# Peptides against a protein of PDB entry 5Z08, part 156

Target 1, 168 residues: chain A of PDB entry 5Z08
Amino acid sequence: RQKDEWAKKTSSLMKQLDWFIGEHLGAMLAAEELGGPVVGELMEIDPDDLSAGFNAHGKLKKATSQPDLDRRQRRIDDIWGPQDEQGQAHKRKRGADEALAASAEMRDLIEQLMNKLVEAGGDNSATYVEIPRESAAARFLVRSKVAMFHPNDARRLRLVDFGRDLDD
Target 2, 222 residues: chain B of PDB entry 5Z08
Amino acid sequence: GLPRLIDAIEEASKIPAKRRQTPIKPTIEKLTTHLYTHGASPDSLLRLADLLTLRNHLDQASLAAITRNLYPSSTVSDEVVLRFIGALGHGQLKPTLALQALFLRWLVMVYHLLENPGVLGQVYGVLFDLLDTAAIRPQLCHLLALVTRRKHVRPFRIQAILTLSRQTGGDPNLTGLLRVFKNYYPEIIVGDATKGRASAFKHPDPQWRQHLDEIQQRRSEA

## One batch from the design tools (peptide; made by RFdiffusion4, then SolubleMPNN)

Design b2_p18_3_s3 (from b2_p18_3, 5 letters changed)
Fold by OpenDDE base, seed 4:
Structure b2_p18_3_s3 (fold): chain B 168 residues (1-168), chain C 222 residues (1-222), chain A 18 residues (1-18)
Amino acid sequence: as target 1 above (168 residues)
Amino acid sequence: as target 2 above (222 residues)
Amino acid sequence: MLRSLLEEISILRRKLAE
């Protein structure tokens, strides 16, 4: 009975996770991969806050009202902005394709991380997933403090053990 | 031989200096002399990378001495590179920032010997996110200057380096990295943001390079 | 939200594996 309840709850939470990844996170991760702003820990970023960017700690840089930031952002937009409507359409299509790819990558990475955590049976050395590349997905998980890189191998990522790290 | 010296140092590294029966310094000196004369094989490099990057009881002077004499006799594997990259940043399990700077310098000096230079490109973001760490920034910018490809030059990274350049008063290493970015995207305006002199990213140690070349030549003749 | 979800899911998966 209790295991069945846990299984049902797990399934429900996984659906919520899939929704969150697909509907919210994928587009933002794709934007990062395309050279857009880094997705912070805060998922609800005002467009103005997105323009302010994130610090190295994943915190929203306070929109310093400095006119020079706006000029530089405009210059970046001028460099990378679509010059024509066709460029905008191509950027939107590419963005959608990249959002799907980013969502799939994030989902797969999370699944691998969770599976390794369970398989490790409490051995922290066995909890690491090898990452083929540093992705926006991997970086986001680290910034969000849900994953950690191996201290000696930047290609190895593990899920934070929320159950054990609280007891120590 | 080198493996036996590494064995002795590995065993000593498990024991606090005050509890060692034998001083490690003579063994470190033998190791560094051997490395200077013969270089390190890929297998030896991996073992030495673990000694340098893993938390152990070796003193900073010994670790620095090993790093300064870490001449590859052949190629540098991805695994060795990743040990050093994984050792970068802040944390209780990380090496000191001074040692990290030596690792980055080493990676710059052996970049041409990497079995797969692309491995550094795969961890580009990890390296880039460390640019705010002043102690390693000079060597980090130099490494990034070697590693940067068009795919890495992204608007957010351009903005990040411009912001950091302003915050640092125009660090010449950041200006140098921006110039590398400009090679891929000429439209990047460097001048208004960086009133400072750009670093030329010269080889960190010409004598070390020459000695490395001598070690590498001996392999080609064998 | 992501952290809370992953935390809860990871705990539940562990419990299911026990």
Scores: peptide ipSAE 0.313, ipTM 0.356, DockQ to the pose 0.253
Fold by OpenDDE base, seed 3:
Structure b2_p18_3_s3 (fold): chain B 168 residues (1-168), chain C 222 residues (1-222), chain A 18 residues (1-18)
Amino acid sequence: as target 1 above (168 residues)
Amino acid sequence: as target 2 above (222 residues)
Amino acid sequence: MLRSLLEEISILRRKLAE
């Protein structure tokens, strides 16, 4: 009975999380990934306001050597450059697709982080998720004090153990 | 080097412009050129923050020029941040509101280089209480959008922004900040009067950012 | 919101795994 209530509550909270990620966070993470403003925490960027073009101000270009990052950055400039009406519809669609991709990445990262925290059984060394890149999602979680990088390896991210770290 | 340039400017800042034996402008130009090329170390940043925030005899154009070229070569200490925060607001000893807006813009642009981003969260109340100051509100809202955490989103602050938004006719920056608050409390009704275009809090200067990234990258290679 | 949601979810998931 209690587990069923916890499961229902977890499901409800996950739906709220998914809504929050999809409706609010995804567009902002996409904007940050796209070189938009680093919002320390969630600014509601209206997807329609996304269409108005983020100027290139937001992202620390760490030279991560992965060619796909440079493609995303170029896609952003192509998505946010002043283009004609047909370009705006394609731009809106690409912006929506990037917001969806960012939402999915955040959701997957959170899921991995939560799963590793449960699997670790209290071993902090086992709580780290390997991240392929310092994504907007990863940075957001760290800025939000929800996650922490490994002190010696910025490719390793762990969820803050809210239950234990409060008792220390 | 940069320290000697700062020394010369510090000494000149103690003397009224009309009483200076040598024009300071060439030294300011050398300083800004050096800052643009190499950035400022943490120690130099602190000294420059004092020059920018403390009352002295430097002209506003020189102060603005230094601020516009204040590229950190490394991290930004809590002490540097607190100098700029302490310079905000009204008062005869405070910098001009125009210069304060530049400081807030700078803090936004270097936020990712703060040694402790939490320091801004500690002074959140000081920043929030300045929202009624129209001259700095755009940059202040942007900084608050970066700094705001759930602990800062209190009912009295929600109501304060809503009230101020109504009083200002729906300032887009306040609407943008309310959207940040709404992320913590979805039940916040950003009233129909705030259906205006919220500020997206875009980075203030892409070229400045790119140049900062270049300066920061040189440090990682050293 | 995110932190509180994740905190609550993580606590609940841990409790569900116990």
Scores: peptide ipSAE 0.312, ipTM 0.371, DockQ to the pose 0.338
Fold by OpenDDE base, seed 1:
Structure b2_p18_3_s3 (fold): chain B 168 residues (1-168), chain C 222 residues (1-222), chain A 18 residues (1-18)
Amino acid sequence: as target 1 above (168 residues)
Amino acid sequence: as target 2 above (222 residues)
Amino acid sequence: MLRSLLEEISILRRKLAE
């Protein structure tokens, strides 16, 4: 009975997490990955605003045709270049796709972090997830004090052990 | 009866094999014979699930023999299911991956007897996260194929299977699971790497199924 | 909100694994 209640509650909370990531975080994380404002400073980014791209200071970049932009930035510029009515529909679709991708990355990272924490059985050294890059998702989790980088390796991220921190 | 056999095995499971006064093998054989003939009641299933999933001094051959003969005489409770799900993973206190594969196979074979099939849907994430474990992946994909509903088919899980499929060189079980996902989202491109034969997720043991049906029929006649 | 959700989920997952 108790484990059934825990499983039901876990499922309910996971649905809330998925909703929160999909409806609120995805677009903001996509904006940050695109060089937009840091998540937490802007409450709502319209997927349509993601279209303009962002400069190094988090301001909307005017579409400058610089050829050597990283493959991801090219995809963004290809998503958001000035196009006719059909182009705007493609832009909206692409903005939605980037928000969806960012939501997926965040959800996957959270899942990995939670799994490692459970699998480690209290061994803090085994709780680290290797991240291939510093993503907006990883940065957001650290800023939110939900995750911590390894002190000697910024490629290793762990979830804060909420269960132990309550007993200390 | 079955309860007395379980009592004897529970007591023996607390003691290392070298310190047992009596060999446990004859009692295990009596248990497996009884299970094969009569099946296990819901109460007996729970006790046996604890013996199979909790760390004790029973040998792997005995645990495997019990699992292979774990015929339910009735339904399978959520509690029994959750014992087996809780035993999955890489932790030091977890059963061996070989035994976990047998548990997953068992869950596939008794899926139609679950009191609440929705319980597996509630722990879908836990099951899904174990797909990287090659030793249990075939049975895990089969179970997920039975359990998957539209609510479980999320973009991150689609991408995770696609990534894992690439990393594994197109595991046919992952391709089979992707086909299940594609039933809910037809736009999923099962990439060119899936030119391989997808698993059809056939029943793992037709003889076991037939024997289960015989045990279940005796209940309906009583 | 996120912290509270992850905390509660992590605790529950641990309890389910025990």
Scores: peptide ipSAE 0.314, ipTM 0.367, DockQ to the pose 0.294
Fold by OpenDDE base, seed 5:
Structure b2_p18_3_s3 (fold): chain B 168 residues (1-168), chain C 222 residues (1-222), chain A 18 residues (1-18)
Amino acid sequence: as target 1 above (168 residues)
Amino acid sequence: as target 2 above (222 residues)
Amino acid sequence: MLRSLLEEISILRRKLAE
């Protein structure tokens, strides 16, 4: 009975997390990956803004300017979008795809972090996830004080163990 | 021709970008243009699969561009498939999860061109065990939906999906995969934890499909 | 919001694993 209640509550909270990532965080992370502002400077970014792209200063380019492909750390999913100079609709789709990709990356990273925390059984040394790169997602989690890098290895990230920090 | 372009990229892939005498981008553009126009032969597909899946000094944008234009001109061999499957998962030697998602999407889009679709059924366990990886889950579920046969629908896998669905708050892709399982075993109780929208697993890119069909048709006329 | 969600989820997942 108790485990069923916990499972149900977990499911509900995961839905809220997925909503938060998908509806809010994904677009902001995508903007950062595309050379836009760091997450926290903008509260909301429209996928259409992502499609317009960002200049070297992290400012939105005017909608008429071709996204400077060479300056953008485009996500792989954005590269899969049609490259054709076709109209505003393709750009909008590209921005949406980039936000989805960012959401997926963040979701995966969080899942890995949570899984490692459970698997470690209280051993902090075993809680680290190896990250292939310093992503906008990783940086955001650290800035938000929900994750921390290993002191000696910036490729290792762990979730902050809030449960222990509350008992201490 | 395509083989010479692949040769040039293979050689460049061995060298860090900062040490290359020539920019790789123009060569990648030539390759992708060629692939878009003519597709890749089975031999070229194998070589490109190695470039995409093995750790090298190619940038992610280049790898993605190649993958986006990876139109088979004919069939896809088991060896090519296994290269992409072997590239899945976590590890320092593995491609990025974003690139893995593209590989899975590619496999979905070329599934009908596999020389032996059964090869994916043989590695079903490997694919299934990756369902916890959220970044690739949408494409992975789609691929599994194509590959799943009655022999793969085991009690432990049903339970694994149900558990993962609860843990993820009812991922629509997992619910979609459970519906595929239910086609083989109608008695599968999709409990309250899987109450939600299921993915329909529609073709990922209709335009890519159309262009693939055009490439395949040109071969049949030659 | 993210922090509170992750905290609660992490605690619950741990409890479910016990």
Scores: peptide ipSAE 0.304, ipTM 0.359, DockQ to the pose 0.293

Design b2_p18_3_s4 (from b2_p18_3, 7 letters changed)
Fold by OpenDDE base, seed 1:
Order: sequence, then structure tokens, then C-alpha cells
Structure b2_p18_3_s4 (fold): chain B 168 residues (1-168), chain C 222 residues (1-222), chain A 18 residues (1-18)
Amino acid sequence: as target 1 above (168 residues)
Amino acid sequence: as target 2 above (222 residues)
Amino acid sequence: MLRSLLEQISILRRKLAK
């Protein structure tokens, strides 16, 4: 009974995470990979505030304005799109594809980090994931204080053990 | 004349210093004096580029002295440029990184004399991929600042500079190059890591420039 | 939000693995 409730809650939280990654982070990470603004420290943003999107300074915009995602995507397209209409359409499509790719990369990285944390059984040395590159996803997790690099190896990333910080 | 001096140095370069019958230093001094006085023709530049870039038995001081006196009397061909670009990077057959930095500095100083400046744009990727090499980064960023056009400013390169800038603690040369990129795309947010002083990419050697101008003027009067 | 979500998920996954 209790395990079933935990499993249901985990599934619900994972859906929220997947939504957050797909609808909000993907475009921002793609923008960063494309040389756009670095997503600042996610301020403690209320779930309701996430729907409002973030300005270029990482400040919450009021929920009533059209999702800043379209504005960011448009900005990526304006920067890197051909000047012709056909070129702008190709850029928009490319930007959408990059947002999907960034979302998938972030999702996979988070899943690997969480799995390693569980598998390590409390051994900090076993919690590291090897990352092929310093991606926007990896940098975002570090800036958000969700992950940390190995002190001597920037190719090794671990999830912050939130459970230990509560027991101390 | 200059061709005979190059012939003598080419032959000496095939032989280890300990096995040479005659010391090469006096011939190098004659060469550098001639180069300082008259400059090098396009044909002589190509031969000297081979001596500088190909593995031989010349000592590093001699190679550096030739490079410091490598004044073109005319234009610089694509072939000469490509010899120097081909000598960049890591490897046992490559020149030392110190000598590579001198080659990049030379390319910056003679950029206005290139027969086809577009040749550097064609090898832009090769140059850009060497930015992680700290020993050549200052001169490499300066050369890239001259060469960069809108077609070279791509998302992945912007991100690569931003990443490398963070990893290097905000190298002013990388910040300078990023400012060049920003001229083409003002929307590039130079993150907080780049709040540092950017390099202005000033001419590396004003005296060398002045002497080059004097050599080039003699050509226009002939 | 991301931190809170990941914290909660990681704690729950650890509990489920026990």
C-alpha cells in the first residue's frame, strides 16, 4: 500500500518534471546551446510561475503574457534564420528540433543522475555519471545547485544528495 | 643572393648540428640580415615556410630568428599561408607551440598582404578548434578576429567560446573574439564570465609594421 | 521547482528501491 502510493506520487512528479523539461527548459537549453542567454539560477519559481516563463534575466514574467517560449524561439530564428521567408521557416523548424533534442538530453541526463544516486547506496564515489561533453543541460543542473562536478574531473557529474542534507 | 642563402640552409637542415662541417649560425645571420634589408619574394617565402614548418635539424632559435625577420617584399600566397596553418596543432611532427605562436603573430602582421584573405576563412574551422591550446590562444584569437565573417559565426562556435571562456576564467582574448561575434549578432549575451576586459587586438609589433611598410614602399617605387 | 521536484523524486526512488 505505501509503496504503491510512493510509486504513484513518483509517476506524478516525473510527469511534472517531463512537462517542465519539454515545455520550458528545452527551448532555453537549446537557446544556450545556440549561443543565446545562459539560463540563470532558477529562482524558486512556483509551479504557477513556470507557466509565465522567464525573461532574459531569469525573472518571472507575469503569467498573462504569451509564453516567452515563442519569443525565445523567434529570437533564435531571428539570430540564425535566413533572411528570406523560406529560410525563416527552416530556422523555426530547426529551432524546434533543437529544443526537442535539448529536452531529450536533459531528461536522459537527469534519469542517469537519479539512477546512479540510487545504485550507489550511499557511496558518493559511485554516484558520478560520465558526461560526453559540458552540455547546456549539465551546466544548468550545476547552476541550479542540483548537480555538482567531480572536483578533479569536469567529465563526472553527480546529483546532489538531498537526503543527506536533511539528516545533517 | 637570398636563394643561395636558402639553398645553404636547406642543405644544412638535413644534417644534425653535431655532424655539420660548418656552423649554420653565420648563414642564418646573413639570411636574417638580408630579409630585414630587402624582404622575401613570394618564391623565397614559400621555401622559408617549408624550412620553418617541416621537421628538420634547425635549432629553435634559428627558426624563431627567421620568423621574426620574415618580411614579405610583395604579397603572401595562399600556399605560404596554408604551410603555416598546416603546421598548427599538436603532434610530434609539428613545430613547437612557441614557434606556432610566432607563425600566428606573423599571419596577423601580414594579413593585409595576403593575395587571397579568403583562404583563412576556408580554414576557419581548423583555427577555431585550436582555441583550447593556451600557448597559441592570444595570437589565434587575434587572427580569428581579423578573419571572422557572418558565415563563421555559428551557434556551436558561440557556445564553444562561452564554454571555453568559463573554463579559462574569462580569458580576455576569448572575450575579445566574442565581441567580434557580437558585432554580427548583437543578441549574443556575453554572460557574467565575460564582464572582464576584452583584448583590443592591437598590432603586435608597431616597429615590425613600420619596417614592413618601408620594404613594401620600395616595391612600389621599382 | 526543479530542485524540489528532483529532491522529492530522488527520495521516493530511494524509498522504492529499499
Scores: peptide ipSAE 0.297, ipTM 0.348, DockQ to the pose 0.265; fails the geometry check
Fold by OpenDDE base, seed 5:
Structure b2_p18_3_s4 (fold): chain B 168 residues (1-168), chain C 222 residues (1-222), chain A 18 residues (1-18)
Amino acid sequence: as target 1 above (168 residues)
Amino acid sequence: as target 2 above (222 residues)
Amino acid sequence: MLRSLLEQISILRRKLAK
């Protein structure tokens, strides 16, 4: 009985989480991955700001010739470039696809983090998920104080153990 | 003497170039020649630091020329150091990033002449937080490599530099700084993204160093 | 919101695993 109630409540909360990720975080995370502003510092990303590329401070900067910046800027330009009507539809579709991809990445990362926390049985060393790259999703979780990187290995991310913080 | 040249430049710096009665370039050339020959006293260094770091009507070429010839004849005070550190970063009142890179290069080259090297350790956070600024990163990493002590190597900074290293595709200057961190914490995993390429942080200008040594030697004989 | 959700979910998942 009690486990069934917990399972039902977990399912309900997971649906709320999935909704929150899909409806609110995905587009912002996609924007950050494309070189847009950091989620939480700028609540509203002007689409026009996304097209011009962002400096390290999240401010619009002119395209500098660094190859990785060029790839991001090209992706931004491809998503947010000149607004011909057909270009706008293709941009909106591409933006939606990037938002969906970002949502899926965030969802998967959260699921892995939660699973590792449960599987570790209280061993903090076993709670780390190896991340292939530092994504906007990973950074967002850290900024939100929901996750922490390993102190010596930034490829390792763990969920904050909320259960221990309540028992202490 | 040097003080009179600085006086003339200070007065000219208050006036837009188009409104100056006399061209400033000949005075800048006299200043840079004097600095190259004799260096700058502590008092002159402070005045020149203000000219270089405060917003005025001096052109970028003149500011760069002064910075390239800013040989200390003596020691470098904390106040002079703090002027240059205070000029770093983004803002409407800040010098250009190109000039900031020259300031950081200068601080590296005169590090051994600081009256109190610990002053840079006190502003370590300010310096570290600028690592994301690509235009100044090479010189900034070099300066941080000189300044870093165990107390500065914190988990959040280790993470921040690892993060930035990945984002930059393994900037060799960041890798060099990570190696400095690893000297204090050997357990730091410098990921494969760095591919072992690290800056050795060699002296930026051996000729400048030699000329500085000559100026410093003349002071010891006086 | 995210933190609260993740906290509740993580606590519940741990309880379910016991």
Scores: peptide ipSAE 0.315, ipTM 0.375, DockQ to the pose 0.282
Fold by OpenDDE base, seed 4:
Structure b2_p18_3_s4 (fold): chain B 168 residues (1-168), chain C 222 residues (1-222), chain A 18 residues (1-18)
Amino acid sequence: as target 1 above (168 residues)
Amino acid sequence: as target 2 above (222 residues)
Amino acid sequence: MLRSLLEQISILRRKLAK
């Protein structure tokens, strides 16, 4: 009976988590990966402030032609340039696809982190997940104080053990 | 004196340029000349910080001119520092990013005159979170390089710099800041992002430094 | 919100695994 209640509660909370990731975090994480603002839980980003386009007055002087800077500026220009209605539809679709991808990455990362925490049985050394890349998702979890990087290896991420602070 | 000039500018700042009875430019020139010659007292610095950071009807050229001549004759209070820090970032009520860059440059140049350098350490997170703002990043990295202590060098911040460095194609200022981090934690294995040139964070304006020193010396003789 | 959710879920999963 008690385990069934815990299972039901877990399922309910997971649905809330999935909703939160899908409806709120995915778009913000995608924006961060695209070079948008860093997602902080404490930043009440007024949605109206997000709609206020970055005013162009940051004349980045043309530093030399490294193709990747041009790609970022092109991405910003592609994101914020005067797009015709067709360009806006393609951009919205791409943004939606990137938000979905970011949501999926966040969900998968959280699941791996939670699974490793359970599997480790209290061994902190065994709680680390190997992350293939430093994603917006990983960074967000660390900023939110939900996860921690290994002190010596930024490719290793662990969930903060919330239970230890209660047993001491 | 300086207080009367500030009074006149404060009153003029409340009024749109088109509705002013007298042009403010001559008064700004008198102010900047006075600041260049004598510097600003702590009280005057606070008043000027408010003029520079609060939304008013002063033109950007005037604000920039005041900032470029903002020589402290004494120390810089925490309150003055916090006014400039509070003015950083995006928002319609905030100063332009160009002016914010001048504020950060100013903080770098007067860092040794802060009454409490620790105040910048307290707002370290606020400063660090603005690193994505390209327009202020050079000066921000320089300020962070001065402010950074071992307690600020955290894995998440190391990671944030690495990510931002990759995203920016290896901004030399970020690489410079990461080198500062490495000084506290040599074991930081910084992957491919550090192959770039690092900024040395040299003093932004040697002439300004020299003139500041002359103003500060006159105070010690009085 | 996220932290609270993850905390609760992680605690519950640990309890379920025992």
Scores: peptide ipSAE 0.314, ipTM 0.373, DockQ to the pose 0.317
Fold by OpenDDE base, seed 3:
Structure b2_p18_3_s4 (fold): chain B 168 residues (1-168), chain C 222 residues (1-222), chain A 18 residues (1-18)
Amino acid sequence: as target 1 above (168 residues)
Amino acid sequence: as target 2 above (222 residues)
Amino acid sequence: MLRSLLEQISILRRKLAK
């Protein structure tokens, strides 16, 4: 019974997380990966300035293709480049695809971080996820004080163990 | 092919324009046309980077034309990047600041094609120390916005940008860079004087990007 | 918001794994 409630609550929170990542964070992370403004909690990016660039509410089509690292850098330029109409549609589609890719990367990274934290069974050395690059996603998690880099290896990222303070 | 065009331009670059037996402009036009159509291989990029960054007898219009058509067909090596970074700053042997601005713009536009984006992070200090150079500041801030990581955001650099922002009356590019810094350190007060419209660091040339995508797509199909 | 969500989720996942 209690586990079922926890599972339901986890599912609900995961949906909220997925929504937050998809609707808010993905585009900003995409922008950061693409050489735009770094996603900060306090970037009062005027929603209108973001919306003027981000207003393509386009549905996340699951393009499973590995986000070509090369495509990500270009999209800030697409998001913020001159608004020619045909260019806007391709920009919107590209912007949406990188927002999707960034969302997927963030989601995957969070999932890996959470899984490693659970699997480590309290061994902090086993909680590290190897990250292929210092992604916008990784940086955001560190800035948000949700994750930490290994002190000696910036390729290793761990989730902050929020649960240790509760079990002590 | 492209190598032969580069050979001809390299040889011509050793000779003052007034002493050339043949005009170089037709060869430059052939080169730029080839670059526009096919892009440059990594090897060709290195050779062209040397032509662009080393002191030679090529005219500024030719150098600018090559830079504007410097589409990579593949990746951009660390060596190519370092040639352009090494060409930045003041000095009699350095390219003009106008050409340096084009190089920085190019680096912004090809940043996603770098074999190792970390190379720019290694030279971050060199780039950062050039922020006082007004002629290259817009493109430099844009590049720094791409390159900046938490390790680069140091108190002395925060203070340096804040000071320079005050001195420049709130340059939008510096304000944009400060916003990038603020994302790593939210406690950074971008003072009221910097409430100006921060640069959004938009792609410098969407058409150039589109054309680069077309060139890069041909490589993925080969 | 993200921190709070991840904190709650991580705590819950740990509880579910116990």
Scores: peptide ipSAE 0.315, ipTM 0.366, DockQ to the pose 0.293

